# Peptides against a protein of PDB entry 4Z5W: the designs that were tried, part 66

Target 1, 305 residues: chain A of PDB entry 4Z5W
Amino acid sequence: IPDVFLELNKLWYFSAQSNLFNGEMPRSLSNSRSISLLSLRNNTLSGQIYLNCSAMTNLTSLDLASNSFSGSIPSNLPNCLRLKTINFAKIKFIAQIPESFKNFQSLTSLSFSNSSIQNISSALEILQHCQNLKTLVLTLNFQKEELPSVPSLQFKNLKVLIIASCQLRGTVPQWLSNSPSLQLLDLSWNQLSGTIPPWLGSLNSLFYLDLSNNTFIGEIPHSLTSLQSLVSKENAVEEPSPDFPFFKKKNTNAGGLQYNQPSSFPPMIDLSYNSLNGSIWPEFGDLRQLHVLNLKNNNLSGNIP

## One batch from the design tools (peptide; aimed at target 1 W189)

Design b2_p25_5_s4 (made by RFdiffusion4, then SolubleMPNN; from b2_p25_5, 15 letters changed)
Fold by OpenDDE base, seed 2:
Formats: structure tokens, C-alpha cells, sequence
Structure b2_p25_5_s4 (fold): chain B 305 residues (1-305), chain A 25 residues (1-25)
């Protein structure tokens, strides 16, 4: 990308997605005072990510996903006082989340999907201090680590949590009960074990639950038949979605189906490919808003109600 | 019952449903 952005003193939005741009990010762009939305996703940009947060006072959204950036995660990003959304998916950092992210109070949506992030315990301990964090995507990281179940972890405003395909060990963490506004949970394609906890049915805003492809045992908790968001059309206040799309992938190498907003996901319970036993609760028929119930490849018995 | 028929339809959709995980890439 040519370094010509100093002349664009009124540039508030720049999108150069899905091009063949290579080399480093232009320094004039990294120093832009006017830019609010920056998206450079799906290019071949390289070098270290550097943003002059003292100059970039209007920056609210940053999408650098699917580039060839290297080096450390920029520790100064919390100094970008208006920065709300960050997509760093498919950037191979091979790093931990910086401690400075404890101070990232403007942050509302963060993705490190497939970014070679390490130490999930440190990541969650840091990110719990982001009081405005609503969307967190950590898919394809933390390979074979243990998902921490420390009750002191608190994500009070969390609406979307996706930590899929990490081969994570452990159980469904009790600290998620401290997230009463949770709407979407994807913990699929891990090695999570134990029982599915009954307190998941107390998450009244939860309309999308994916626990598929794990090692869960025991019965389906009856409390899942009382998920309020699936019983009635609550007017889910359409909170502003993240400024980055989501993709549903069948595997790591396949192109995903694109979803522009979390609200565009069909209301779903997917518990498939586990070791769940017992019967299917007849009260699943009361979930009038449910579009998909996937219970295949379990040890369930009895009749379909 | 109408409830039982809903469950059957939901489960049939679930059987044909291709599992997959969410990303932002």
C-alpha cells in the first residue's frame, strides 16, 4: 500500500479487504488522526504491527485479520482510548496476550482466532479486567491447554464467547455463571469433560449453545429446556455487532459460511459427538424459538418424545 | 402431540446439520 495517507486529512473509513497488498502497513496510516475504521483483512501485509495511539485518537475499529504480520502483539493498543473492536485472526504471533490489556477499557470486541496465542489462563486473567468486553473469540489457540475454572474470573458484560477447536481440557468453567448476558457460547471441538452444568439453563439470553465434539458425560441438564430466549421472542436489544464477520468452519482448511452479525445465527443447541446418556426431555418441545437441536452421536436412550 | 412433532423436526434438522466451529477468519 503506498504511503499517501497524510494527504487524506478527512479519511474516517479505509477498507482495502481481500486485495493483493504486500509489504508493511503505511506509516501515514499508522499516524492518521482522522481514521475511525481501518480494515486491511485478507492481504499479504508483513512486518510488525505498529499504531501511534497518541496520533490515532479517532480509531474505533481495527481489522488486520489474515495477514502475514509478525512479532509481538502491540502492547500500546490500550492507549488508543476509543478503540473498541480488534480482529487479529490468522496473524501468527506465537505469543501471550500483553499485560497492558488489563487497562483496555474501550475494548468491546476482540478476536485472536487462529493467531497462535498461548497461555489461556493468563489470557483470561488479563481480559477479565476489560469491563466493556462483549465479544471474545479465541478459536484455534491454546492447543491442548486446560481451560481454567477459577471462580474468581469475571466477564460481567460478555455476550459472545467462542473458544472452539483448541483441544482444551477441563470442564465447563463455573466462572461463566458470572456472565448473565451471554447470548452465544461455542466451546466445540475441544476435549472438555465432566457433566454439562445445570446453571447453563439460567443464562436467559443464551440462544446459541455449541458444546459439540467434546467428551461430556451424564444426562442433558433439564434446565436447558427452560432457556428463556428459546421459549419466547424476547426483544433481544440488537446491540451493535462487532465490526468483523464470523465464519462457521467444518474444518481448519475449509472456507466458512459467513455471518455478519451474531443475531444472524439460528437459535441452536448442539450437543452432538459427546458421550451423553439418558433420555431426550419432552420439554424441548416448549422451546418455540429453537431452530436446530443436534444430539446425534451420543449414548442417549429411550424413545423420542 | 404438537410438541412431540416439533422435537422430531428439530432432531431431523440436527441429524442433517453439519457441525462446525466459529471463527473470524
Amino acid sequence: as target 1 above (305 residues)
Amino acid sequence: SASSERIRKLLEKGKSYKSGFLTTE
Scores: peptide ipSAE 0.666, ipTM 0.960, DockQ to the pose 0.848
OpenDDE base, seeds 1, 3, 4, 5: peptide ipSAE 0.671, 0.677, 0.661, 0.655; ipTM 0.960, 0.962, 0.960, 0.958; seeds 1, 3 fail the geometry check

Design b2_p25_6 (made by RFdiffusion4)
Pose (drawn by RFdiffusion4):
Structure b2_p25_6 (pose): chain A 291 residues (1-233, 242-249, 256-305), chain P 25 residues (1-25)
Amino acid sequence: IPDVFLELNKLWYFSAQSNLFNGEMPRSLSNSRSISLLSLRNNTLSGQIYLNCSAMTNLTSLDLASNSFSGSIPSNLPNCLRLKTINFAKIKFIAQIPESFKNFQSLTSLSFSNSSIQNISSALEILQHCQNLKTLVLTLNFQKEELPSVPSLQFKNLKVLIIASCQLRGTVPQWLSNSPSLQLLDLSWNQLSGTIPPWLGSLNSLFYLDLSNNTFIGEIPHSLTSLQSLVSKPDFPFFKKGLQYNQPSSFPPMIDLSYNSLNGSIWPEFGDLRQLHVLNLKNNNLSGNIP
Amino acid sequence: SLLTLLNENPNFHFNEEESGYIYTD
């Protein structure tokens, strides 16, 4: 990509995604005062990611995903004070999230999916301090690590939480109850154990719950039949493993408890869930009748 | 009650959708 971005001082929107571009991002792009939306994803771009945050005061959305970059996660990123959305998926950082991210107060959306992020314990202790974070994708990282149960963790305004296919040990942590506005929860494809916590049914905005492919035991909590959003009625897309979904509401309401060791019966009170589109209970130890 | 929900709700799917996980590109 040519180094001509000093000359293009009115450019607020640049999208070069899904091309064959290689090499580093030109430094002038890293210094662009005017750039607001930048999407370079799905190229062969490489090198240490450098962004001058004193210079890029209009940067609001950054998508460098699915590229050949290496090095660390830039620690100066919280200083890009208008940056609201970062898609860093499929960049092999082989690194931890910098501590400075606890100061990233403009951040509302973050994806490190399949990015070789280590130490989920430190990553979550840091990111809980980003007060405006509404969506977090940590899928395909933290391989075989333990999902922290440390009760001090609070993600207050969190709407979307996805940490799948990490083979995570541990249980569904109670501190997730500190995210009362949670819409979409995906903990699937992990090694999670224990029982399914009844407090999940207390999440009034939750419409999508994917606990599939875990080692969960015990009963289906009765509170799931009283889930409010299941009983009664921005750009950074998601892919389901790939089928594209543009926003969290693009996912039809779902309960997927499949591929676990769950026991007991199916509650008749599930009939109260009139807005439920998908109920997947396959590959469990469930017994009794079908209500 | 689950069988009633299956017959009345045309958008309802019981054990028919493939289980998967969400990610970004």

Design b2_p25_6_s1 (made by RFdiffusion4, then SolubleMPNN; from b2_p25_6, 10 letters changed)
Fold by OpenDDE base, seed 1:
Structure b2_p25_6_s1 (fold): chain B 305 residues (1-305), chain A 25 residues (1-25)
Amino acid sequence: as target 1 above (305 residues)
Amino acid sequence: SLKELLATNPNFKFNEVESGFLTTE
């Protein structure tokens, strides 16, 4: 990309997604005082990510996903005082989350999907200090690590949590009960074990639950038949969505279905591909807002009620 | 009952959807 952005003193939005841009990010762009939204997703940009946060005082959204950047995660990003949304998906960092992210109070939405992030315990310990964090995507990281169950972890404002396809071990963590505003939970395609906890049915805003392709045992919690968001049409207040799209992938090699907003997901409970036993609860019939119930490939018995 | 939901809600799918996971890529 040519280094011509210094003259663009009124540049508010720059999108150059899905092009063939190569080389480093232009220095004029990384020092832009006017830019609010920056998207360079799906290019061949390389080198180290550097942003001059003292200059970039208007930066609110950053999408650098699917580029060939190398080196460390920029530790100075918390100094970008208006930065809310970050998409770093498919950037191979081979790193831990920087300790400086404890101070990232402007952060509302973060994705590191498939970014070779390591140490899930440290990542969650750091990110819990982001008081405004609503969306967290950590899919395809933390290979064969253990999902921490530390009850002191608190994500008070968390609405969307996706930690799928990590081969994570452990159980459904109790600290998620401290996230009463949770709307979407995807922990699918892991090695999670134990029982599905009944307190998941107390998450009144939870409309999308994916626990598929794990090693869960025991009965389906009856409390899932009383998920308030699936019983009644609550007027989903249009909350500001992340400035990045989501994709549902059937496998690691398939193209995903694109969803622009979490609210565009069909209301779903997917518990398929586990070792769950017992009967199907008749009270699943009360979930009048449910679009998808997937219980296939379990040890369930009896008839469809 | 679940059978009633299947019969009355045209948007409801039971065991028909393939499992998959969410990403941002």
Scores: peptide ipSAE 0.686, ipTM 0.968, DockQ to the pose 0.888
OpenDDE base, seeds 2, 3, 4, 5: peptide ipSAE 0.671, 0.678, 0.673, 0.676; ipTM 0.967, 0.968, 0.967, 0.967

Design b2_p25_6_s2 (made by RFdiffusion4, then SolubleMPNN; from b2_p25_6, 8 letters changed)
Fold by OpenDDE base, seed 1:
Structure b2_p25_6_s2 (fold): chain B 305 residues (1-305), chain A 25 residues (1-25)
Amino acid sequence: as target 1 above (305 residues)
Amino acid sequence: SLLELLKTNPNFKFNEVESGYLTTE
């Protein structure tokens, strides 16, 4: 990208998505006082990500996903006091979340999907201090790590949690019961084990649950038949969507179905490809708002009730 | 019953959808 943005003192929004831009991010963008929304997604930009947060006082959204950036995650991003949304998907960092992110109070939506992020325990310990964090996407990171079950972890305002396709070990962590506003949970395509905990059915805002492709055992918790968001439509609080799209992928190499907002997802319970046993509860029939129930490829017995 | 939901809700799909995971890439 040419470094011609110095004269654009009123540049509020810059979108150059899905172009063939190469080289480093222009220094004139990295120092822009006027820019609020910066999207350079799906280019061939390279080098270290550097943002002059002291200059970029209006920056609210940053999408650098699907670029050839390298090096560390910029530890100074919490100094961008208005920065709410970050998409760093498909950037090969090979790094941990910076400790400075404990102070990232403006942060509402964060994605590191497929960014070679390491140490899930440290990442969650850091990010729990982001009190305004509503959307967290960590898919395709933390390969073969253990999902921490530490009860002290607390994401009170979390609405969307996606930690899929990490080959994570462990159980469904009890600290998620401290997220009563959770609307979407995707822990699919891991190596999670144990039973599905009954307290998941107490998450009254949970309309999308994906636990598919794990090693869960035991019966389906009967409490999932009483998920209030799936019984009645009345409580679907449409929260402000992150400024980045979501994709449902079957594998890493396939194009995904694009969803512009979490509210665009069909209400779903996917427990497929586990080792669940027992019967299907008849009371799944009470979930009148449910669009997708997927229980295939389990050890379930009996008839469809 | 689940069979009643299948019969009465045209938007409801049981075991028909392929599994997939969510990303932002």
Scores: peptide ipSAE 0.662, ipTM 0.966, DockQ to the pose 0.890
OpenDDE base, seeds 2, 3, 4, 5: peptide ipSAE 0.654, 0.661, 0.658, 0.652; ipTM 0.965, 0.966, 0.965, 0.964

Design b2_p25_6_s3 (made by RFdiffusion4, then SolubleMPNN; from b2_p25_6, 10 letters changed)
Fold by OpenDDE base, seed 1:
Structure b2_p25_6_s3 (fold): chain B 305 residues (1-305), chain A 25 residues (1-25)
Amino acid sequence: as target 1 above (305 residues)
Amino acid sequence: SLQELLKTNPNFKFNEVESGFLTTE
């Protein structure tokens, strides 16, 4: 990208998505006082990500996903006092979340999907201090780590949690019960074990639950038949979507189906590809807002009720 | 019953959807 943005003192929005831009991010963009939304997604940009947060006082959204950036996660991003949305998907960092992110109070939506992020325990310990964090996407990181079950972890305002395809070990963590506003949970394509906890059915805003492709055992919790968001439509609080799209992928190499916002997902319970036993509860019939129930490839017995 | 939901809700799919995970890439 040419370094011609110094004269664009009124540049509020810059989108150069899905181009063939190469080289480093222009220094004139990294120092822009006027820019609010910066999207350079799906280019071939390289080098270290550097943003002059003291200059970029209007920056609210940053999408650098699917670029060839290298090095560390910029530890100074919390100094961008208006920065709400960050998409760093498909950037090969090979790093931990910076400790400075404990102070990232403006942060509302964060994605590191497929960014070679390490140490999930440290990442969650840091990110729990982001009091305004509503959307957290950590898919394709933390390979073969253990999902921490530390009860002190607390994401009070979390609406969307996606930690899929990490080969994570452990159980469904009890600390998620402290997220009563959770609308979407994807822990699919891991190595999670134990039973599905009954308290998941107490998450009254949960309309999308994906626990598919794990090693869960025992019965399906009957409490999942009473998920209020799936019984009645009345409580679907459409929260402001993150400024980045979501993709549902069948595998790591396929293009995903694009969803522009979490509210565009069909209401779903996917427990497929586990080792669940017992019967299917008849009371799944009470979930009148449910679009997708997937229980295939389990050890379930009896008839469809 | 679940069978009643299948008969009465045209938007409801049981075991028909392929599993897949969410990303932002």
Scores: peptide ipSAE 0.682, ipTM 0.968, DockQ to the pose 0.890
OpenDDE base, seeds 2, 3, 4, 5: peptide ipSAE 0.673, 0.680, 0.674, 0.674; ipTM 0.967, 0.968, 0.967, 0.967

Design b2_p25_6_s4 (made by RFdiffusion4, then SolubleMPNN; from b2_p25_6, 9 letters changed)
Fold by OpenDDE base, seed 1:
Structure b2_p25_6_s4 (fold): chain B 305 residues (1-305), chain A 25 residues (1-25)
Amino acid sequence: as target 1 above (305 residues)
Amino acid sequence: SLQELLKTNPNFKFNEVESGYLTTE
């Protein structure tokens, strides 16, 4: 991208998505006082990500996903006092979350999907201090690590948690019961084991649950038949969506379905491709808002009730 | 019952959807 942005003292929004921009991010953008929304997603930008947070006082959203950036995650990002949304998906960092992110109080939505992030224990320990964090996407990281079950972990304001396709070991973590506002949980495509905990059915805002492609055993918790968001429409609080799209990636090479907001996801329970046993509860029929129930490829017995 | 939901809710799909995971990429 040409370094011509110095004269654009009123540039609030810059979107150059899905272009062929190469080289480093222009220094004039990295020092822009006026920019609020910066999206450079799906380019060939390279080098170290550097943002002058002392200059970028209006920066609220940053999408650098699907670029050839390298090096560390910028530890100074918490100094961007208005920065709410970060999409760093598909950037090969090979790094841990910076300790400085404990102070990232403006942060509401974070994605590191497929960014070679390491140490999930440290990442969650750090990010729990982000009191305004509502959306966290960590898909395709932490390969073969253990999902921490430490009860002290607390994400009080978390609405969307996606930690899929990490080959994570462990169980469904008890600390998620401390997230009563959780609307979307995707822990699919891991190596999670044990039983599905009954307290998941107490998450009254949970309309999308994906635990598919794990090693869960035991019966389906009957409490999932009483998920209030799937019984009635009344509690679908449309929260402000992150400024980045979501994609449902299937096993087929077909392009993922794009969703611009979490509320655009069909209400779903996917427990498929596990080792669950017992019967299907008749009371799944009470989930009148449910669009997708997927229980296939389990050890379930009996008839469809 | 689940069979009643299948008959009465045109938006409801049981075991028909392909599994996948969510990303932002």
Scores: peptide ipSAE 0.664, ipTM 0.966, DockQ to the pose 0.880
OpenDDE base, seeds 2, 3, 4, 5: peptide ipSAE 0.655, 0.663, 0.658, 0.651; ipTM 0.965, 0.966, 0.966, 0.965

Design b2_p25_7 (made by RFdiffusion4)
Pose (drawn by RFdiffusion4):
Structure b2_p25_7 (pose): chain A 291 residues (1-233, 242-249, 256-305), chain P 25 residues (1-25)
Amino acid sequence: IPDVFLELNKLWYFSAQSNLFNGEMPRSLSNSRSISLLSLRNNTLSGQIYLNCSAMTNLTSLDLASNSFSGSIPSNLPNCLRLKTINFAKIKFIAQIPESFKNFQSLTSLSFSNSSIQNISSALEILQHCQNLKTLVLTLNFQKEELPSVPSLQFKNLKVLIIASCQLRGTVPQWLSNSPSLQLLDLSWNQLSGTIPPWLGSLNSLFYLDLSNNTFIGEIPHSLTSLQSLVSKPDFPFFKKGLQYNQPSSFPPMIDLSYNSLNGSIWPEFGDLRQLHVLNLKNNNLSGNIP
Amino acid sequence: SREEWLLERIEEFWEAIQEQEEEEE
């Protein structure tokens, strides 16, 4: 990508995604005062990611995903004070999230999916301090690590939480109850154990719950039949393993408890869930009748 | 056992994602 971005001082939108571009991002792009939306995803771009945050005061959305970059996660990113969305998926950082990200107050959406992020314990202790974070994708990182149960963790405004295919040990942590506005929760394809917490049924905005492919035991909590959003009625897309979904509401309401060790019966009170599109209880130890 | 089968399924799925990513590269 040519180094001509000093000359293009009115450029607020640049999208070069899904091309064959390689090499580093030109430094002038890293200094662009005017750039607001930048999407370079799905190229062969490489090198240490450098962004001058004193210079890029209009940067609001950054998508460098699925590229050949290496090095660390830039620690100066919280200083890009208008940056609201970062898609850093499929960049092999082989690194932890910098502590400075506790100060990233403009951030509302973050994806480190399949990015070789280590230490979910430190990553979540940091990111809980980003007060406006509404969506977090940590899928395909933290391999075989333990999902922290530390009760001090609070993600208050969190709408979307996805940490799948990390093979995470531990249980569904109670501190997730500190995210009362949760809409979409995906903990699938992990090694999670214990029982399914009844407090999940207390999440009034939750319409999509994917607990599939874990080691969960015990009963289906009765509170799931009283889930409010299941009973009654911005750009950074998601892929389901790939089928594209543009926003969290693009997912039909779902309960997927499949591929666990759950026991007991199916509650008749599930009939109260009139807005439920998908109920997947396959590959469990469930017994009794079908209500 | 049931738990061993689930862990093997998860591991095989992980490896498959990694292999697909390497093929795309």

Design b2_p25_7_s1 (made by RFdiffusion4, then SolubleMPNN; from b2_p25_7, 14 letters changed)
Fold by OpenDDE base, seed 2:
Structure b2_p25_7_s1 (fold): chain B 305 residues (1-305), chain A 25 residues (1-25)
Amino acid sequence: as target 1 above (305 residues)
Amino acid sequence: SREEELIKLNEERLKEIKEEEEKKK
């Protein structure tokens, strides 16, 4: 990309995604005073990510996903006082979340999906201080770590939590009960154990639950038949989506479906590929908004209601 | 390097998940 952005003092949106750009990000772009939305996703850009946050006073969204950037996560990003959305998916950092992210009050949406991030305990301890954080995607990181169950963790405004395919150990953490606005939870393809906690059915906004491909035991909590967002349409608040796409892997195709918004995910309960026992509750028939109920490959018995 | 080993471990796990999903079809 040419270093010509110094003269583009009215540039608000720059999208150069899905090209063949290589080399480093231009220094004039890292100093742009006008830019609000920057997307360079799906290129071959390299080097260290650097942003001059004192100059980039209008930056609200940053998508650098699927590039060949290296080195540390930029610790100065919290100084970008308007920066809300960050997509760093598929950048191989091999790093921990910077301690400076405790001060990242503008942050609303963060993705590190498949970015070789380490230390989930430190990451969650840091990110809980981001009071405006609504969307957190940490899929394909933290391999074989333990999901922390520390009750002091608080994500009060969290709407979307995706921590899939990490081989995480532990149980469904009690600190998730401190997120009453949670709409989407994906903890699939881990090594989570214990019982599914009944308090999950008290999350009145939860319309998408994926706990599939774990080691859960015991009965399905009857409280899941009372998920208010799946009983009635009135609670489906369309919230502002992050500027980055979500991907749902389909079992049939290597290409995941792209969803632009969390609201575009089908209302779903997936508990498949666990060790759950007992009956299927007839009261699942009350979930009139439910599109997908997947209970396959468990130890369930009795009648299908 | 330790870095290359961690990248490789994530790539291997992504391959295993694809193979497990293909067996579950």
Scores: peptide ipSAE 0.172, ipTM 0.798, DockQ to the pose 0.062
OpenDDE base, seeds 1, 3, 4, 5: peptide ipSAE 0.029, 0.022, 0.018, 0.007; ipTM 0.646, 0.604, 0.548, 0.481; seed 4 fails the geometry check

Design b2_p25_7_s2 (made by RFdiffusion4, then SolubleMPNN; from b2_p25_7, 15 letters changed)
Fold by OpenDDE base, seed 3:
Structure b2_p25_7_s2 (fold): chain B 305 residues (1-305), chain A 25 residues (1-25)
Amino acid sequence: as target 1 above (305 residues)
Amino acid sequence: SLQEELIERNEKRLKEIEEEEEKLK
């Protein structure tokens, strides 16, 4: 990309996504005072990510996903006082989340999906300090690490949590009960064990639950039949709309589902491919907003209601 | 163990899905 952005003092939105751009990000772009939305996703950009946050005072959204950037995660990003949304999906950092992200109060939506991020304990301990964080995507990182169960972890404003395909060990962590606004939880394709906790049914905004492809045992908690968001439409869910799409690995032979917004996710409970036992609760019939109930490949018995 | 059998089952399925996704590219 040519270094010509110094003259573009009125540039509010720059999208150069899905091109063949290579080399480093232009220094004039990294110093743009006017830019609010920057998307360079799906290119071959390389080198270290650098943003001059003292110059980039209007930056609100950053999408650098699917590029060949290297090195550390930029520790100065919290100094971009208006930066709300960050998509760093498919950038191979081989790094931990910077400690400076404790101060990232403008941050509302973050994706590191498939970004070779390490140390999930440190990542969650840091990111819990982001008081405005609503959407967190950490899929395809932390390979074979343990999902921390520390009860003091607190994501008060979290609405979307996706930590799929990490081969994570441990149990469904009780600290998620401290997120009463949680709407979407995906912990699929891990090595999580134990029982599904009953307190998940107390998450009254939870309309999408994917615990599929784990090692869960025991009965389905009856409290899942009382998820208020799936009983009635009356919860006008203020949906967090991050400026980046979500990708779900398909459980079916069609190429990955892209969801542009959390609203594009069907109301769903997927508990498939575990070792759950007991009956299917008849009270799943009360979940009139539920589009998908997937219980296949378990040890369930009794009558289908 | 039951957990190991479930892990192996899920790893096998993941591999089958990835091999199908590669044939579609």
Scores: peptide ipSAE 0.547, ipTM 0.922, DockQ to the pose 0.359
OpenDDE base, seeds 1, 2, 4, 5: peptide ipSAE 0.183, 0.177, 0.206, 0.193; ipTM 0.815, 0.811, 0.828, 0.819

Design b2_p25_7_s3 (made by RFdiffusion4, then SolubleMPNN; from b2_p25_7, 12 letters changed)
Fold by OpenDDE base, seed 3:
Structure b2_p25_7_s3 (fold): chain B 305 residues (1-305), chain A 25 residues (1-25)
Amino acid sequence: as target 1 above (305 residues)
Amino acid sequence: SREEELIKRLEEEIEKIKEEEEKLK
């Protein structure tokens, strides 16, 4: 990418996605005072990620996913005081989350999916201090680590947690009960064990639960039949933040292309590929908003209700 | 929204990864 962004003093949005751009990110772009949205995803950009946060005072969203960047995660990103959303998926950092991220109060959405991130305990201990963090995606990291169960961990405003495909050990962590606004939980494709905890059914906003492909045992908690978000749309007290993707009220009026992108997360309970036993609760029939109930490849018995 | 577009891209990336992992098992 040419180093010409100094002249583009009105540039608010730059998208160069899905091209063949190589080399480093231009220094003029890293110093842009005007840019609010930067997306360079799906290129072959390389080198160290550097952003001059003192210059980039308007930066609100950064998407660098699917690039060949290397080195450390930029520890100065918390100094970008308006930066809300970061996508660093498919960047092979081979690093831990910087301690400076404790101060990342502007952060609302973070992804490191498939980014060779290490030390899940440190990552969660750091990120719990991000008071505005709503979306956290950590899939394909922390390979064979233990998911920390420390009850002191608190993600009070967390709405989406995805930590799939990590081969994580441990149990469903009790600290998730401190996230009452949780809407989506994916812990699939791990080595999680123990029983599914009954307190999951107390997460009144939870509409998508994937615990599939683990080593869970025991009965399905009856409390999952009482998930309020799946019983009634009317009782879903928190209108999903207008910032949250899943709940685009299709404004019917504008005749634009209905990208019927299915809401990529339908209302779902997936407990498949575990060692769960007991019966299927008839009260799953009360979950009138549920689109997918997947219980296959378990040790369940009795009648199908 | 911008957060919507970010999450949707993350979803598409996660789905592709899950599909690749399902093909490897």
Scores: peptide ipSAE 0.031, ipTM 0.675, DockQ to the pose 0.042
OpenDDE base, seeds 1, 2, 4, 5: peptide ipSAE 0.030, 0.026, 0.037, 0.031; ipTM 0.672, 0.667, 0.688, 0.683; seeds 2, 4, 5 fail the geometry check

